# Designs tried in a protein design run: peptides against a protein of PDB entry 5YCA. Part 37

Target 1, 132 residues: chain A of PDB entry 5YCA
Amino acid sequence: RSLPAERNPLYKDDTLDHTPLIPKCRAQVIEFPDGPATFVRLKCTNPESKVPHFLMRMAKDSSISATSMFRSAFPKATQEEEDLEMRWIRDNLNPIEDKRVAGLWVPPADALALAKDYSMTPFINALLEASS

## One batch from the design tools (peptide)

Design b1_p27_2 (made by RFdiffusion4)
Fold by OpenDDE base, seed 1:
Formats: structure tokens, sequence, C-alpha cells
Structure b1_p27_2 (fold): chain B 132 residues (1-132), chain A 27 residues (1-27)
């Protein structure tokens, strides 16, 4: 597959210690028509553009939004590039379907695989280890 | 903050159509 050419400079070093990011994660309860659900979010700001993106995890099963990861990692990606990557994820990983939230959500192991591809490993480790 | 995150989810299309009104009500 072909990932977008420009990556968020926030993710220039995939080897950083993730532990300082853990306390930056925040748990938030969101009310849906069928009841409440807790999400863990991590605000990731592009150091050059200053545009923030949120990484997000469903607390209950630790599913992580692959879409949120992609958009944070590749903020200048076209819709076509995103669609291509999402198709790849569907074909090669194990995304889940959730009736409350859209985009592709993947289990922790798949999230970490994507994190390696996107150079986001510290951020995904922190998101997974954060309390809810 | 919490409102910022909710707005982000709405703007970026992470909330399904059926749930949008409920999420918007929490802003």
Amino acid sequence: as target 1 above (132 residues)
Amino acid sequence: DEAEFLQYMLDEGFVNDHSRAAVEAQL
C-alpha cells in the first residue's frame, strides 16, 4: 500500500518513551441513544501547523479508531488516500463495527501494527495504558 | 476539553447519524 507522502512531524521519532504521554490522556463519558460509553482521548497537536487531532479509544474493549490515527499521522492526506488505507485495513486487519461511532476501529494489536506503520507507537501505547 | 472533543468527533464524522443529536445535546 501507499501511505501519504507527508507525515505529521509530531511523529518523527517512534522510539520515544510513551510514559509521559499517559497522564495526558483523558477519559470522557459520552451519552448515546442506547446508553453511555467511555472514551479515552489524547490530543495530538501538529507542532508546525498547530492543528490538533484526537486519538481515541473505546474504554470497554480498548478498540482504537484507526481513522483517527490516520488523520493525525497524515493531516494533508486526500480523501482518496484515506479511502485506500481504510480498504487496506479492512482487508488486512480486524476492524470492528460499532453502531455508535463511525470510521474503522481496531483492536489493540492491530492499532499497534498501524502505529508502527505511522510512526505513532509511543502515542498508541500511552492511549492503551491510560486509565478510563 | 470535553466540548472540544465532542465537536471534533462530530466534525470529523466519528458519530453515526442516529447518535448525532444526542452527542450535540452534550455540547
Scores: peptide ipSAE 0.802, ipTM 0.968, DockQ to the pose 0.924
Fold by OpenDDE base, seed 2:
Structure b1_p27_2 (fold): chain B 132 residues (1-132), chain A 27 residues (1-27)
Amino acid sequence: as target 1 above (132 residues)
Amino acid sequence: DEAEFLQYMLDEGFVNDHSRAAVEAQL
């Protein structure tokens, strides 16, 4: 597959310690029509553009939004590039369908695989380890 | 903050259509 050419400079080093990012994660309860659900979020700001993106985890099953990862990692990606990657994820990983939230959500192992591809490993580790 | 996150989810299309009103009410 072909990933976008430009990556968020926030993710220039995939080997950094994730520990400092853990306390930056926040748990949040969102009320949906069928009841509450807790999400863990991590605000990731592009150091050059100053544009923020949130990484997202469902607290209950630790599913992580692959879509949120992609958009944070590749801020200049086209919709076509996103669609291509989402199709790849659907075909090669194990995304789940959730009736409350859209985009592709993947289990922790898949999220870490994507994190390696996107150079986001510290951020996904922190998101997974954060309390909910 | 919490409102910022909700706004982000709505703006980026992470909330399904059926749930949008409920989420918006929490802003």
Scores: peptide ipSAE 0.802, ipTM 0.968, DockQ to the pose 0.925
Fold by OpenDDE base, seed 3:
Structure b1_p27_2 (fold): chain B 132 residues (1-132), chain A 27 residues (1-27)
Amino acid sequence: as target 1 above (132 residues)
Amino acid sequence: DEAEFLQYMLDEGFVNDHSRAAVEAQL
């Protein structure tokens, strides 16, 4: 597969210690028609553009939005590039479907695999370890 | 903050259509 050429400079170093990011994560209960669900979110701001993106995890099963990861990692990606990557994820990983949320959500192991591809490992580790 | 996140989810299409009204009500 092909990933977009330009990556968010926030993720220039995939080897950084993730622990300082843990307290930056926030848990939030969202009420859905079928009941409440807790999400853990991490606000990631592009240091150049100052545009923020949220990484997000469903607290219950630790599923992480692959879509949120992609958009944060590749802020200049086209919709076509996103669609291509989401198709790859669907074909090669184990995305889940949820009746409340859209986009592709993947289990922790898959999220970490994507994180390696996107150079986001510290951020995803923090998101997974944060309390809910 | 919490409202910012909800708005983000709505704007970026992370909320299913069936759930949009419920989420919007929390803004």
Scores: peptide ipSAE 0.802, ipTM 0.968, DockQ to the pose 0.935
Fold by OpenDDE base, seed 5:
Structure b1_p27_2 (fold): chain B 132 residues (1-132), chain A 27 residues (1-27)
Amino acid sequence: as target 1 above (132 residues)
Amino acid sequence: DEAEFLQYMLDEGFVNDHSRAAVEAQL
């Protein structure tokens, strides 16, 4: 596969300590028609454009939105590039289907694999370790 | 904040069609 050429400068160093990011995560209960669900979110702001993206985890099963990871990591990606990556994820990882939320959501191990590819490991580690 | 996150989910298309009204009601 071919990832977009330009990456969010927020993720310039994949080796940074993730622990300072843990308290920046927030848990939030969202009411859905079939009941409440808790999400853990981490606001990630591009230091150049100042455009924020939220990384998000379903608290109960620790599934993480791969779609939001991609959009945060590659802010100038085309829709075609996103579609290509989402197809790759479907073919090579283990995305789940959830009736409440859209996009591709992946289990923790897959999220960390993507994080390595996108150079955002500290952020995903923090998101996974944060309390709900 | 919480409203910002909900709006983000709605804007970015993370909320399915069936759930949109319920989520919007929490804004």
Scores: peptide ipSAE 0.802, ipTM 0.968, DockQ to the pose 0.910

Design b1_p27_2_s1 (made by RFdiffusion4, then SolubleMPNN; from b1_p27_2, 9 letters changed)
Fold by OpenDDE base, seed 5:
Structure b1_p27_2_s1 (fold): chain B 132 residues (1-132), chain A 27 residues (1-27)
Amino acid sequence: as target 1 above (132 residues)
Amino acid sequence: DDREFLAYLLREGFVTPEARAAVEAQL
């Protein structure tokens, strides 16, 4: 596969300590037609454009939105590039589709694999360790 | 904040059609 050329400068160093990011995560209960569900979110702001993206985890099963990871990591990606990556994820990882929240959601191990590819490991580690 | 996150989910298309009305009601 071919990832987009330009990456969010927020993710310039994949080796940083993730622990300072843990308390920046927030849990939120959202009411859906079939009942409440808790999500853990981490606001990630591009230091150049100042455009924020939320990384997000389903609290109960620890699934993480791969779609939001991609959009945060590659802010100038085309729709075609996103579609290509989502197809790769379907073919090579273990994504799930949810009836409440759209996009591809992946289990923790897959999220960390993507995080390595996108150079955002500290952020995903923090998101996974945060309380709900 | 919580409202910012809900707005983000709606704007970015993360809320499915089935759940949209319920989420919008929480704004």
Scores: peptide ipSAE 0.795, ipTM 0.966, DockQ to the pose 0.957
Fold by OpenDDE base, seed 2:
Structure b1_p27_2_s1 (fold): chain B 132 residues (1-132), chain A 27 residues (1-27)
Amino acid sequence: as target 1 above (132 residues)
Amino acid sequence: DDREFLAYLLREGFVTPEARAAVEAQL
C-alpha cells in the first residue's frame, strides 16, 4: 500500500519512551442515545502547524480509532488517500464499525501494527496504558 | 478539555448521525 508522503513531524522518532505521555491521556464519559461510554483521548499537536488531533481509545474494549491515527500521522493526506488506507485496514486487519462513533476502530494488536507503520508507537502505547 | 474533545468529534465527523444530537447536548 501507499501511505501519504508527508508525516506529522511529531512522529519523527518511533523509539522514544512512551511513559511521559501516559499522564497526558484523559478519560471522558460521553452520553450516547443507548447509554454512556468512556473514551480515553490523547491530544497530539503538530509542532510545525500547531494543529491538534486527538487519538482515541474506547475504554471498555481498548479499541483504537484507526481513523484518528491516520489523520494525526498524515495531516496533509487527501480524502482519497484516507479512503485507500481505510480499505486496506478493512482487508488486512480486524476493524469494527461502531454505531456511536464513526471510522474504523481496531483492537490493540492492530493499533500497534498501524502505529509501527505510522511511526507513532510511543503514542499508541501510552494511549493503551492510560487509566480509564 | 472535555468540551474541546466533544467539539473535535463533531467537527471531524466522528459522531454518527444517530448520536449527534446527544453529543451536541453535552457541549
Scores: peptide ipSAE 0.795, ipTM 0.966, DockQ to the pose 0.960
Fold by OpenDDE base, seed 4:
Structure b1_p27_2_s1 (fold): chain B 132 residues (1-132), chain A 27 residues (1-27)
Amino acid sequence: as target 1 above (132 residues)
Amino acid sequence: DDREFLAYLLREGFVTPEARAAVEAQL
């Protein structure tokens, strides 16, 4: 597969210690038609554009939004590039689709595989370790 | 904050049509 050429400079170093990011994560209960659900989020601001994106985890099953990861890692990607990557994820990983929150959600192991590809391992490790 | 995150979910299309009204009510 071909990933977008330009990556968020926030993710220039995939080897950084993730522990300082853990306290930056926040848990939030959101009410949906079928009841409440807790999400853990991490605000990631592009140091050049100053545009923020949220990485997000479902607290109950620890699923991570692959869509949120892609958009944060590749902020200038086209919709076509996103669609291509989401198709790759469907074909090669174990994504789920949710009735409440859109996009593809992947289990922790798959999220870490994507994190390696997108050079954002510290951020996903922090998101997974944060309390809910 | 919490409101910022809800607004982000709505703006970026992370909320399904079925759940949109419920999420908007929390802004």
Scores: peptide ipSAE 0.795, ipTM 0.966, DockQ to the pose 0.972
Fold by OpenDDE base, seed 1:
Structure b1_p27_2_s1 (fold): chain B 132 residues (1-132), chain A 27 residues (1-27)
Amino acid sequence: as target 1 above (132 residues)
Amino acid sequence: DDREFLAYLLREGFVTPEARAAVEAQL
């Protein structure tokens, strides 16, 4: 597959210690028509553009939004590039689609695989280890 | 903060049509 050419400079070093990021994660209960659900979020700000993106995890099953990861990693990606990557995820990983929150959500192991591809490993490790 | 995150979810299309009204009510 072909990932977008420009990656968020926030993710220039995939080998960083993730533990300092854990306390930056925040849990939030959101009310949906079928009841409340807790999400854990991590605000990731592009150091050049200063535009923030949130990485997000469902607390209950630790599913992580692959869409949120992609958009944070590749903030200048076209819709076509996103669609291509989401198709790849459907074909190669184990995404779920949720009736409350859109996009593709993947289990922790798949999230870490994507994190390696997107150079986001410390951020996904932190998001997975954060309390809810 | 919490409102920022909700607004982000709505703006970026992370909230499904079925859930949109409920999430908007929390802003």
Scores: peptide ipSAE 0.795, ipTM 0.966, DockQ to the pose 0.972

Design b1_p27_2_s2 (made by RFdiffusion4, then SolubleMPNN; from b1_p27_2, 7 letters changed)
Fold by OpenDDE base, seed 5:
Structure b1_p27_2_s2 (fold): chain B 132 residues (1-132), chain A 27 residues (1-27)
Amino acid sequence: as target 1 above (132 residues)
Amino acid sequence: DDKEFLQYMLDEGFVTPEARAAVEKQL
């Protein structure tokens, strides 16, 4: 597959220690039609454009939004590029189905695989380790 | 804050059509 050429400069170094990011995560209970669910979020701001994106995890099963990862990593990607990557994820990884949330959400192992591809490993590790 | 995150989820299309009304009530 082909990923977009320009990446968010926030993710220039995939080898950084993730532990300082853990306390930056926040947990929030959201009420859905079938009951409450807890999400853990991490606000990631592009240091050049100052545009924020939230990385997000469903607390109970630790599913992570692959869509939010892609949009944060590749802020100048076209819709066609996003669609292509989402098709790849469906064909090669294990996205879940959930009636509450849209976009593609993947289990922790898949999220870490994507994080390596997108150079986001510290951020995804922090998101996974944060308390809910 | 919490409302910022809810609005983000709604604006960026992370909430299903079936769940939108319930989430919007929390804004």
Scores: peptide ipSAE 0.809, ipTM 0.969, DockQ to the pose 0.935
Fold by OpenDDE base, seed 1:
Structure b1_p27_2_s2 (fold): chain B 132 residues (1-132), chain A 27 residues (1-27)
Amino acid sequence: as target 1 above (132 residues)
Amino acid sequence: DDKEFLQYMLDEGFVTPEARAAVEKQL
C-alpha cells in the first residue's frame, strides 16, 4: 500500500511518553437508537495548520476509529488515498461492524499496528489507557 | 467540548445514517 506523502507534524516522534496525553482524553456518553454508548476522544491539533482532529474509541470494546487516525495523520490525503488505505485495512486487519458508527473501526491490536505505520503510537496508547 | 465532538462526528461521517437523527438531537 501507499500512504500519503505528507504526515501531520504532530506525529514527528513516535517514541514520546504517552502518559501526559492520558488526562487530555475525554469520555462522553452518546445516545443512539439502541441505547447509550460511551466514547473516549482525544483532540489532536496540527501544530502547523492549527486544524484539530479527534481520535476516538468506543469505551466498551476499545474499538478505535481507523478513519479518525488516518485523517489526523494525513491531513492532505485525497479521497482516493483514504479509500485505498481503508481497503487495505479491510483486507489485512480485523475491522468491526457496528450499526452506530461509520468509517472503519478496529480492535486495539490493529489500532496499535496502524499507529506504528502512522507514527502516532503515543496517542493511541493514551487513548486506550484513558478512563471512561 | 461535548457539542464540538458530536458536531465533528456528524460532519466527518462517523455516525451511520440510521443513528444520525438520534445524535443530532443531542446538539
Scores: peptide ipSAE 0.808, ipTM 0.969, DockQ to the pose 0.947
Fold by OpenDDE base, seed 2:
Structure b1_p27_2_s2 (fold): chain B 132 residues (1-132), chain A 27 residues (1-27)
Amino acid sequence: as target 1 above (132 residues)
Amino acid sequence: DDKEFLQYMLDEGFVTPEARAAVEKQL
């Protein structure tokens, strides 16, 4: 598959130590129609544009939003490029379905596979390791 | 903060149509 040409400079080094990012993660309980659910989030700010994106994990099953990963990694991507990647994820990985959240959410192993592709491994490791 | 995150989820379309009203009440 083809990923967008320009990547968020925040992710220039996939070999960084993830441990300093763990305390930057935050847990939040959100009330949904069928009850509360806890999310863990990590605010990731593009050092050039200063535009933030949140990486997010559902605490209970550790599903991670692939959509948010993509948008953070590729801030200049077109909607067509996003759609293409989401199609690839649907066809090649194991996204879950959830009535509360939209976009594609994937299990930890798939998230780490994407993280490698997007050069986000430290950030996803931190998000997965953070307490809820 | 917490409200920033909720607003982000709503703005970026991470909340399903069925759940939006409940999430919006928390802003």
Scores: peptide ipSAE 0.808, ipTM 0.969, DockQ to the pose 0.944
Fold by OpenDDE base, seed 3:
Parts: sequence; C-alpha cells; structure tokens
Structure b1_p27_2_s2 (fold): chain B 132 residues (1-132), chain A 27 residues (1-27)
Amino acid sequence: as target 1 above (132 residues)
Amino acid sequence: DDKEFLQYMLDEGFVTPEARAAVEKQL
C-alpha cells in the first residue's frame, strides 16, 4: 500500500531506545456512560511545526488508536489518504469496536505492525509499556 | 494536562457521539 510522502520528522529514527519515552506517558481515568476507563497517552510534538498530537492507548486491553498514530506520523496527509489507510487497516488488521471511542483502535500486535510502517516503533513500545 | 487531552479527544473526534456528553462534563 501507499502511505503519505511526508512523515513527521519526530519519527526519523525507528531504531531508538523506547525506554526514555515511558515516563513521558500519562494515565488518565475518563468517565464514560458505562463507567470509568483508563487511557494512557503520549504527547508527540512535531519538532518543525510544533503541532502536538496525542498517541493513545486504552489501558485495560491495550488497544491503540491507529488514527492517532496516522495523524501524528503524517501531518500533511489529506483526508483521502487517511481514509484509504483506515480502510486498509480495517481490511488487513484487527480493529476493535468500542462504544466509547471513535476512529480505528487496534490490538498491540497490530499497533506495532503499524508502528513499523510509520516509523513509530519506539513511541508505541513506550505507550504499551507505560503503567496505568 | 488532563483537560488538554480531553479537549483533544473531543476536538479530533476520538469520542463517540454517545459518550461525548459524559466526557464534556469533565472539562
């Protein structure tokens, strides 16, 4: 498949040690209609544009927002490019359904597969290992 | 901070329509 041409320079090196990113993650309990749920987030700021995006994980099942990953990785992507990637994810990976959250959320193994594609492996490893 | 994240989730469409009111109450 094709991905957007320009990637967030924050992710220029996929081989970096992820452990320094772990303490940068934050856990937050959010109240939903059916009860509380804990999310773990990692604020990722594009070093050129200074625009932040949050990577996010549902703590209980470790589902990761693929949508958040894509938007962080490809800040100049068009809506059409995002739609195409989300369709690919839906067709090729194992996104979950959840009545609380929107966008595509995927299990850890799928998130790591996407992380490799998006050059975000250290960030997703940190997000998955962070405490909640 | 926590409110920044909540606002981000709401603004960027990560909260379902069904859950928005409950999340907004926490801002």
Scores: peptide ipSAE 0.809, ipTM 0.969, DockQ to the pose 0.947

Design b1_p27_2_s3 (made by RFdiffusion4, then SolubleMPNN; from b1_p27_2, 8 letters changed)
Fold by OpenDDE base, seed 1:
Structure b1_p27_2_s3 (fold): chain B 132 residues (1-132), chain A 27 residues (1-27)
Amino acid sequence: as target 1 above (132 residues)
Amino acid sequence: EDKEFLQYMLEEGFVTPEARAAVEAQL
């Protein structure tokens, strides 16, 4: 598949130690119609544009928003490019369905596969290891 | 900031239509 040409410079080095990012993650309980759910989030700011994006994990099953990853990694992507990637994820990975959250959410193994593709492995490792 | 995150989820479309009102109520 083809990914957008420009990637967030925050993710220029996929080999960095993830442990310093763990304490930067934050847990938050959100009330939904069917009850509370805890999310873990990591605020990722593009060092050039200064525009932030949140990476997000559902604490209970560690599902991670693939959509949040894509938007952070490729902030200049078109809607068409996002749609193409989301179709690829649906066809090749194992996105979950949840009535509370929209976009594509994937289990940890899939998130790490995407992280490798998007060069954001340290950030996803930190998000997965952070306490809730 | 918790409110910032809620606003982000809502504005960027990470909350389903069915859940939006409940999440908005927490702003």
Scores: peptide ipSAE 0.793, ipTM 0.963, DockQ to the pose 0.943
Fold by OpenDDE base, seed 3:
Structure b1_p27_2_s3 (fold): chain B 132 residues (1-132), chain A 27 residues (1-27)
Amino acid sequence: as target 1 above (132 residues)
Amino acid sequence: EDKEFLQYMLEEGFVTPEARAAVEAQL
């Protein structure tokens, strides 16, 4: 598959230690029609544009928004490029279905696979290890 | 902040149509 050519400079080094990012994650309980659910989020700000994106995890099953990852990693991607990647994820990984959340959400192993592709490994490791 | 995150989820389309009203009520 092909990914967008330009990546968020925040993710220039995929080999960095993730542990300093753990305390930057925040947990939040959100009330849904069927009850409360806890999300863990990490605010990721593009150091050049200063535009923030939240990476997000559902605390209970550790599902991570692949859509949030893509948008953070590729801030100049077109909707068409996003759609193509989401189709690839649907066809090749194991996205979940959840009546509360939209976009594609994937289990931890898939999130880490995407993190390698997007050069986001430290950020996803931190998001997965953060307390809820 | 919590409100910022809720607003982000709503504006960027991470909440399903079925759940939007409940989430919006928390803003």
Scores: peptide ipSAE 0.793, ipTM 0.963, DockQ to the pose 0.943
Fold by OpenDDE base, seed 2:
Order: sequence, then C-alpha cells, then structure tokens
Structure b1_p27_2_s3 (fold): chain B 132 residues (1-132), chain A 27 residues (1-27)
Amino acid sequence: as target 1 above (132 residues)
Amino acid sequence: EDKEFLQYMLEEGFVTPEARAAVEAQL
C-alpha cells in the first residue's frame, strides 16, 4: 500500500514518551439508541495548521477509530488515498462492526500496528492506557 | 469539550445514520 506523502508534524517522533499524553485523554458517555457507551478521546492539534482531530477509543472493548487516526496523521490526504487505506485495513486487519459508530474501528493490536505505520505510537499508547 | 467531540463525531461521519438523532439530541 501507499500512504500519503505528507504527515502531520505532530507525529514527527514515534519514540517519544507517551505518559504525558495520558492525562490529556478524556472520557465521555454518549447516549445511543440502545443505551450509553463510553468513549475515550484525545484531541490532537496539528501544530502548523492548528486543525484538531480527535483520536477515539470505545472504552468497553478498546476499539480505536482507524479512520480518525488516518485523518489526523495525513491531513492532506485525498479521499482516494483514504479509501485505499481503509480497504487495506479491511483486507489485512480485523476491523469490527458496530451499529453505533461509522468508519473503521480496530482492536488495540491493530491500532498499534497502524500507529507504527503512521508514527503515532505515543498517542495510541496514551489513548489505550487512559482511564474510562 | 464534550460538545466539541460530539460535533466532531457527527461532522466527520463517525456516527451511523441510525444513531445520529440520539447523538444530535445531546448537543
């Protein structure tokens, strides 16, 4: 697969300590038609463009939105590039199906694999370790 | 902010059509 050429400068160093990001995560209960669900979110702001994206985890099973990871990592990606990556994820990883949320959501191991590819490891580690 | 996150989920298409009304009601 081919990932977009330009990456969010927020993710310039994949080896940084993730622990300072943990307290920046926030838990939120959202009411859905079939009941409440807790999400853990991390606001990630591109230091150049100042455009924010939320990384998000479903608290109960720790599924993480791969779509939001991609959009945060590759702010200048085309829709075609996103579609290509989402197809790759569907074909090569283990995205879940959930009637509440859209986009591709993946289990923690898959999220960490993507994080390595996107240079987002500290952020995904923090998101996974944050309390709900 | 909680509202900001809900808005993000809705605007960026992270809520299914079936769940949108319930989420929108929380804005």
Scores: peptide ipSAE 0.793, ipTM 0.963, DockQ to the pose 0.942
Fold by OpenDDE base, seed 4:
Order: sequence, then C-alpha cells, then structure tokens
Structure b1_p27_2_s3 (fold): chain B 132 residues (1-132), chain A 27 residues (1-27)
Amino acid sequence: as target 1 above (132 residues)
Amino acid sequence: EDKEFLQYMLEEGFVTPEARAAVEAQL
C-alpha cells in the first residue's frame, strides 16, 4: 500500500518517550442509546498548522480509532487516500464492529502496528496506558 | 474540554447515525 506523502510534523520522531503524554490523556463518559461508555482521548495539535485532532480509545476493550490516527497523521490526505487505507485495514487487520461508533476501530495490537506505519508509537502507547 | 471532544466526534463522523441524537443531547 501507499500512504500519503505529507505527514503531520508532530510525529517526526517515533522513538520519543511516551510517558510525558500519559497525563495529557483524558477520560470521558458518553451516554449512548444502550448505555454509558467511557472513552479516553488525546488532543494532538499539528505544530505548524495549529489544527487539532483527537486520538481516541474505547476504555472497555481498548479499541482505538484507526480513522482518527490516519487523519491526525496525514492531515492533507484526500478522501480517496483515506478510503484506500481503510480498505487495507479491513483486509489485513482486525477491525471491530460497534453500533455506537463509526470509522474503523482496531484492537491494541493492530493500533500499535498502524502507529509504527504512521510514526505515532509514543502517542498510541500513551493512549493505551492512560487511566479510564 | 468535554464539549469540544463531543463536537469533534460528531463533526468528524465518529458517531453512528443511530447514536447521534443521544450524543448531541449532551452538548
């Protein structure tokens, strides 16, 4: 597969220590038609454009939005590029189905695999370790 | 900010059509 050419400069160094990012994560209970669910989020601001994106995890099963990762990593990606990557994820990883949330959500191991591809490892490690 | 996150989820399409009304009610 081919990923978009331009990546968010926030993710220029995939080797940074993730622990300082843990306290920046926030947990939030959201009410859905079938009851409450807790999400953990991390606000990631592009240092050049100043545009923020949230990375997000469902607390109960630690599923992470692959869509949120892609959009944060590749802020100038076209819809076609996103669709291509989401198709690749469906074909090669293990996205879950959930009636509350849209986009593709993947288990922790898959999220970390994507994080390596997108150069987001510290951010996904922090998101996974944060309290809920 | 909690409201910011809810707005983000709604605007960026992370909430299913079936769940939108319930989430919007929390804004």
Scores: peptide ipSAE 0.792, ipTM 0.963, DockQ to the pose 0.961

Design b1_p27_2_s4 (made by RFdiffusion4, then SolubleMPNN; from b1_p27_2, 8 letters changed)
Fold by OpenDDE base, seed 1:
Structure b1_p27_2_s4 (fold): chain B 132 residues (1-132), chain A 27 residues (1-27)
Amino acid sequence: as target 1 above (132 residues)
Amino acid sequence: DDKEFLQYLLDEGYVTPEARAAVEAQL
């Protein structure tokens, strides 16, 4: 597959220690029509553009929004590029689609696989280890 | 903060049509 050419400079080093990022994660209970759900979020700000993106985890099953990962990693990606990657995820990983929150959500192992591809490993490790 | 995140979810299209009203009610 072809990933977008420009990657968020926040993710220039995939080998960083993730532990300092853990306390930066925040848990939030959100009310949905069928009841409450807890999400863990990590605010990731592009150091050049200063535009923030949130990485997101469902607390209950630790599913990670692959869509949030892609958008944070590739902030200049076109819709066509996003669609292409989401199709790849559907074909190669184990995404779920949720009736409350849009996009593709993937289990922790798949999230870490994507994190390696997107150079986001410390951030996804932190998001997965954060308390809810 | 929490409202920032809710607004972000709405603005960036992370909330499904079925759930929008419930999320908006929390702003």
Scores: peptide ipSAE 0.795, ipTM 0.966, DockQ to the pose 0.947
Fold by OpenDDE base, seed 2:
Structure b1_p27_2_s4 (fold): chain B 132 residues (1-132), chain A 27 residues (1-27)
Amino acid sequence: as target 1 above (132 residues)
Amino acid sequence: DDKEFLQYLLDEGYVTPEARAAVEAQL
């Protein structure tokens, strides 16, 4: 598959220690029509553009929003590039689609696989280890 | 903060049409 050419400079080093990011994660209970759900979020700000994106985890099953990962990693990606990657995820990983929150949500192992591809492993490790 | 995140979810299209009213009510 072809990933977008430009990656968020926040993710220039995939080998950094993730532990300092853990306390930066925040848990939040959100009320939905069918009841409450807890999400864990990590605010990731592009150091050049200063544009923030949130990475997101469902607390209950630790599913990670692959869509949030892609958008943070590739801030200049076209919709076509996003669609292409989401199709790849559907075909190669184990995503779920949720009736409350849009996009593709993947289990932790798949999230870490994507994180490696997107060079954002420390951030996903932190998001997965954060308390909820 | 929490409201920032909710607003982000709404603005960036992460909230499904079925759930929008409930999320908006929390702003």
Scores: peptide ipSAE 0.795, ipTM 0.966, DockQ to the pose 0.959
Fold by OpenDDE base, seed 3:
Structure b1_p27_2_s4 (fold): chain B 132 residues (1-132), chain A 27 residues (1-27)
Amino acid sequence: as target 1 above (132 residues)
Amino acid sequence: DDKEFLQYLLDEGYVTPEARAAVEAQL
């Protein structure tokens, strides 16, 4: 597959220690029609553009929004590029589609696989380890 | 903060049509 050419400079080093990011994560209970659900989020700000994106995890099953990862990693990606990657995820990983929150959500192992591809490993590790 | 995140979810299309009203009610 092909990924967008330009990546968020926030993710220039995939080998950094993730532990300082853990306390930056925040848990939030959101009320949905079917009841409450807890999400853990990590605000990731592009150091050049100053545009923030939230990475997000469902607390209950630790599913992570692949969509949020892609959008943060590739801020200049086109919708077509996003759609192409989401199709790849559907075909190669184990995503779920949730009736409350849109996009593709992947289990932790898949999230870490994507994180490696997107150079986001420290951020996803932190998101997975954060308390809920 | 929490409202920032909720607004973000709504603005960026992370909330399904079925759930939008419930999420908006929390703003």
Scores: peptide ipSAE 0.795, ipTM 0.966, DockQ to the pose 0.958
Fold by OpenDDE base, seed 5:
Structure b1_p27_2_s4 (fold): chain B 132 residues (1-132), chain A 27 residues (1-27)
Amino acid sequence: as target 1 above (132 residues)
Amino acid sequence: DDKEFLQYLLDEGYVTPEARAAVEAQL
């Protein structure tokens, strides 16, 4: 596969310690038609454009939004590039689709695999370790 | 904050059509 050429400068160093990011995560209970669900979020702001993206985890099963990861990592990606990557994820990982929140959600191991590809490992590690 | 996140989910298309009304009610 081919990932977009320009990556969010927030993710310039994939080897940084993730622990300072853990307390920056926040848990929130959201009410849905079939009941409440808790999400853990991490606000990630592009240091150049100042545009924020939230990385998000379902607290209960630790699924992480691959869609949010891609959009944060590649802020200048075209819709075609996103569609191509989402197809790759469907073909090569184990995504789920949720009736409450859209996009592709992947289990922790798959999220970390994507994080390596997108150079955002510290952020995903923090998101996974944060309390709910 | 919590409302910022809810608004973000709605604006960026992360809330499915069937769940939108319930999420909007929390703003």
Scores: peptide ipSAE 0.795, ipTM 0.966, DockQ to the pose 0.945

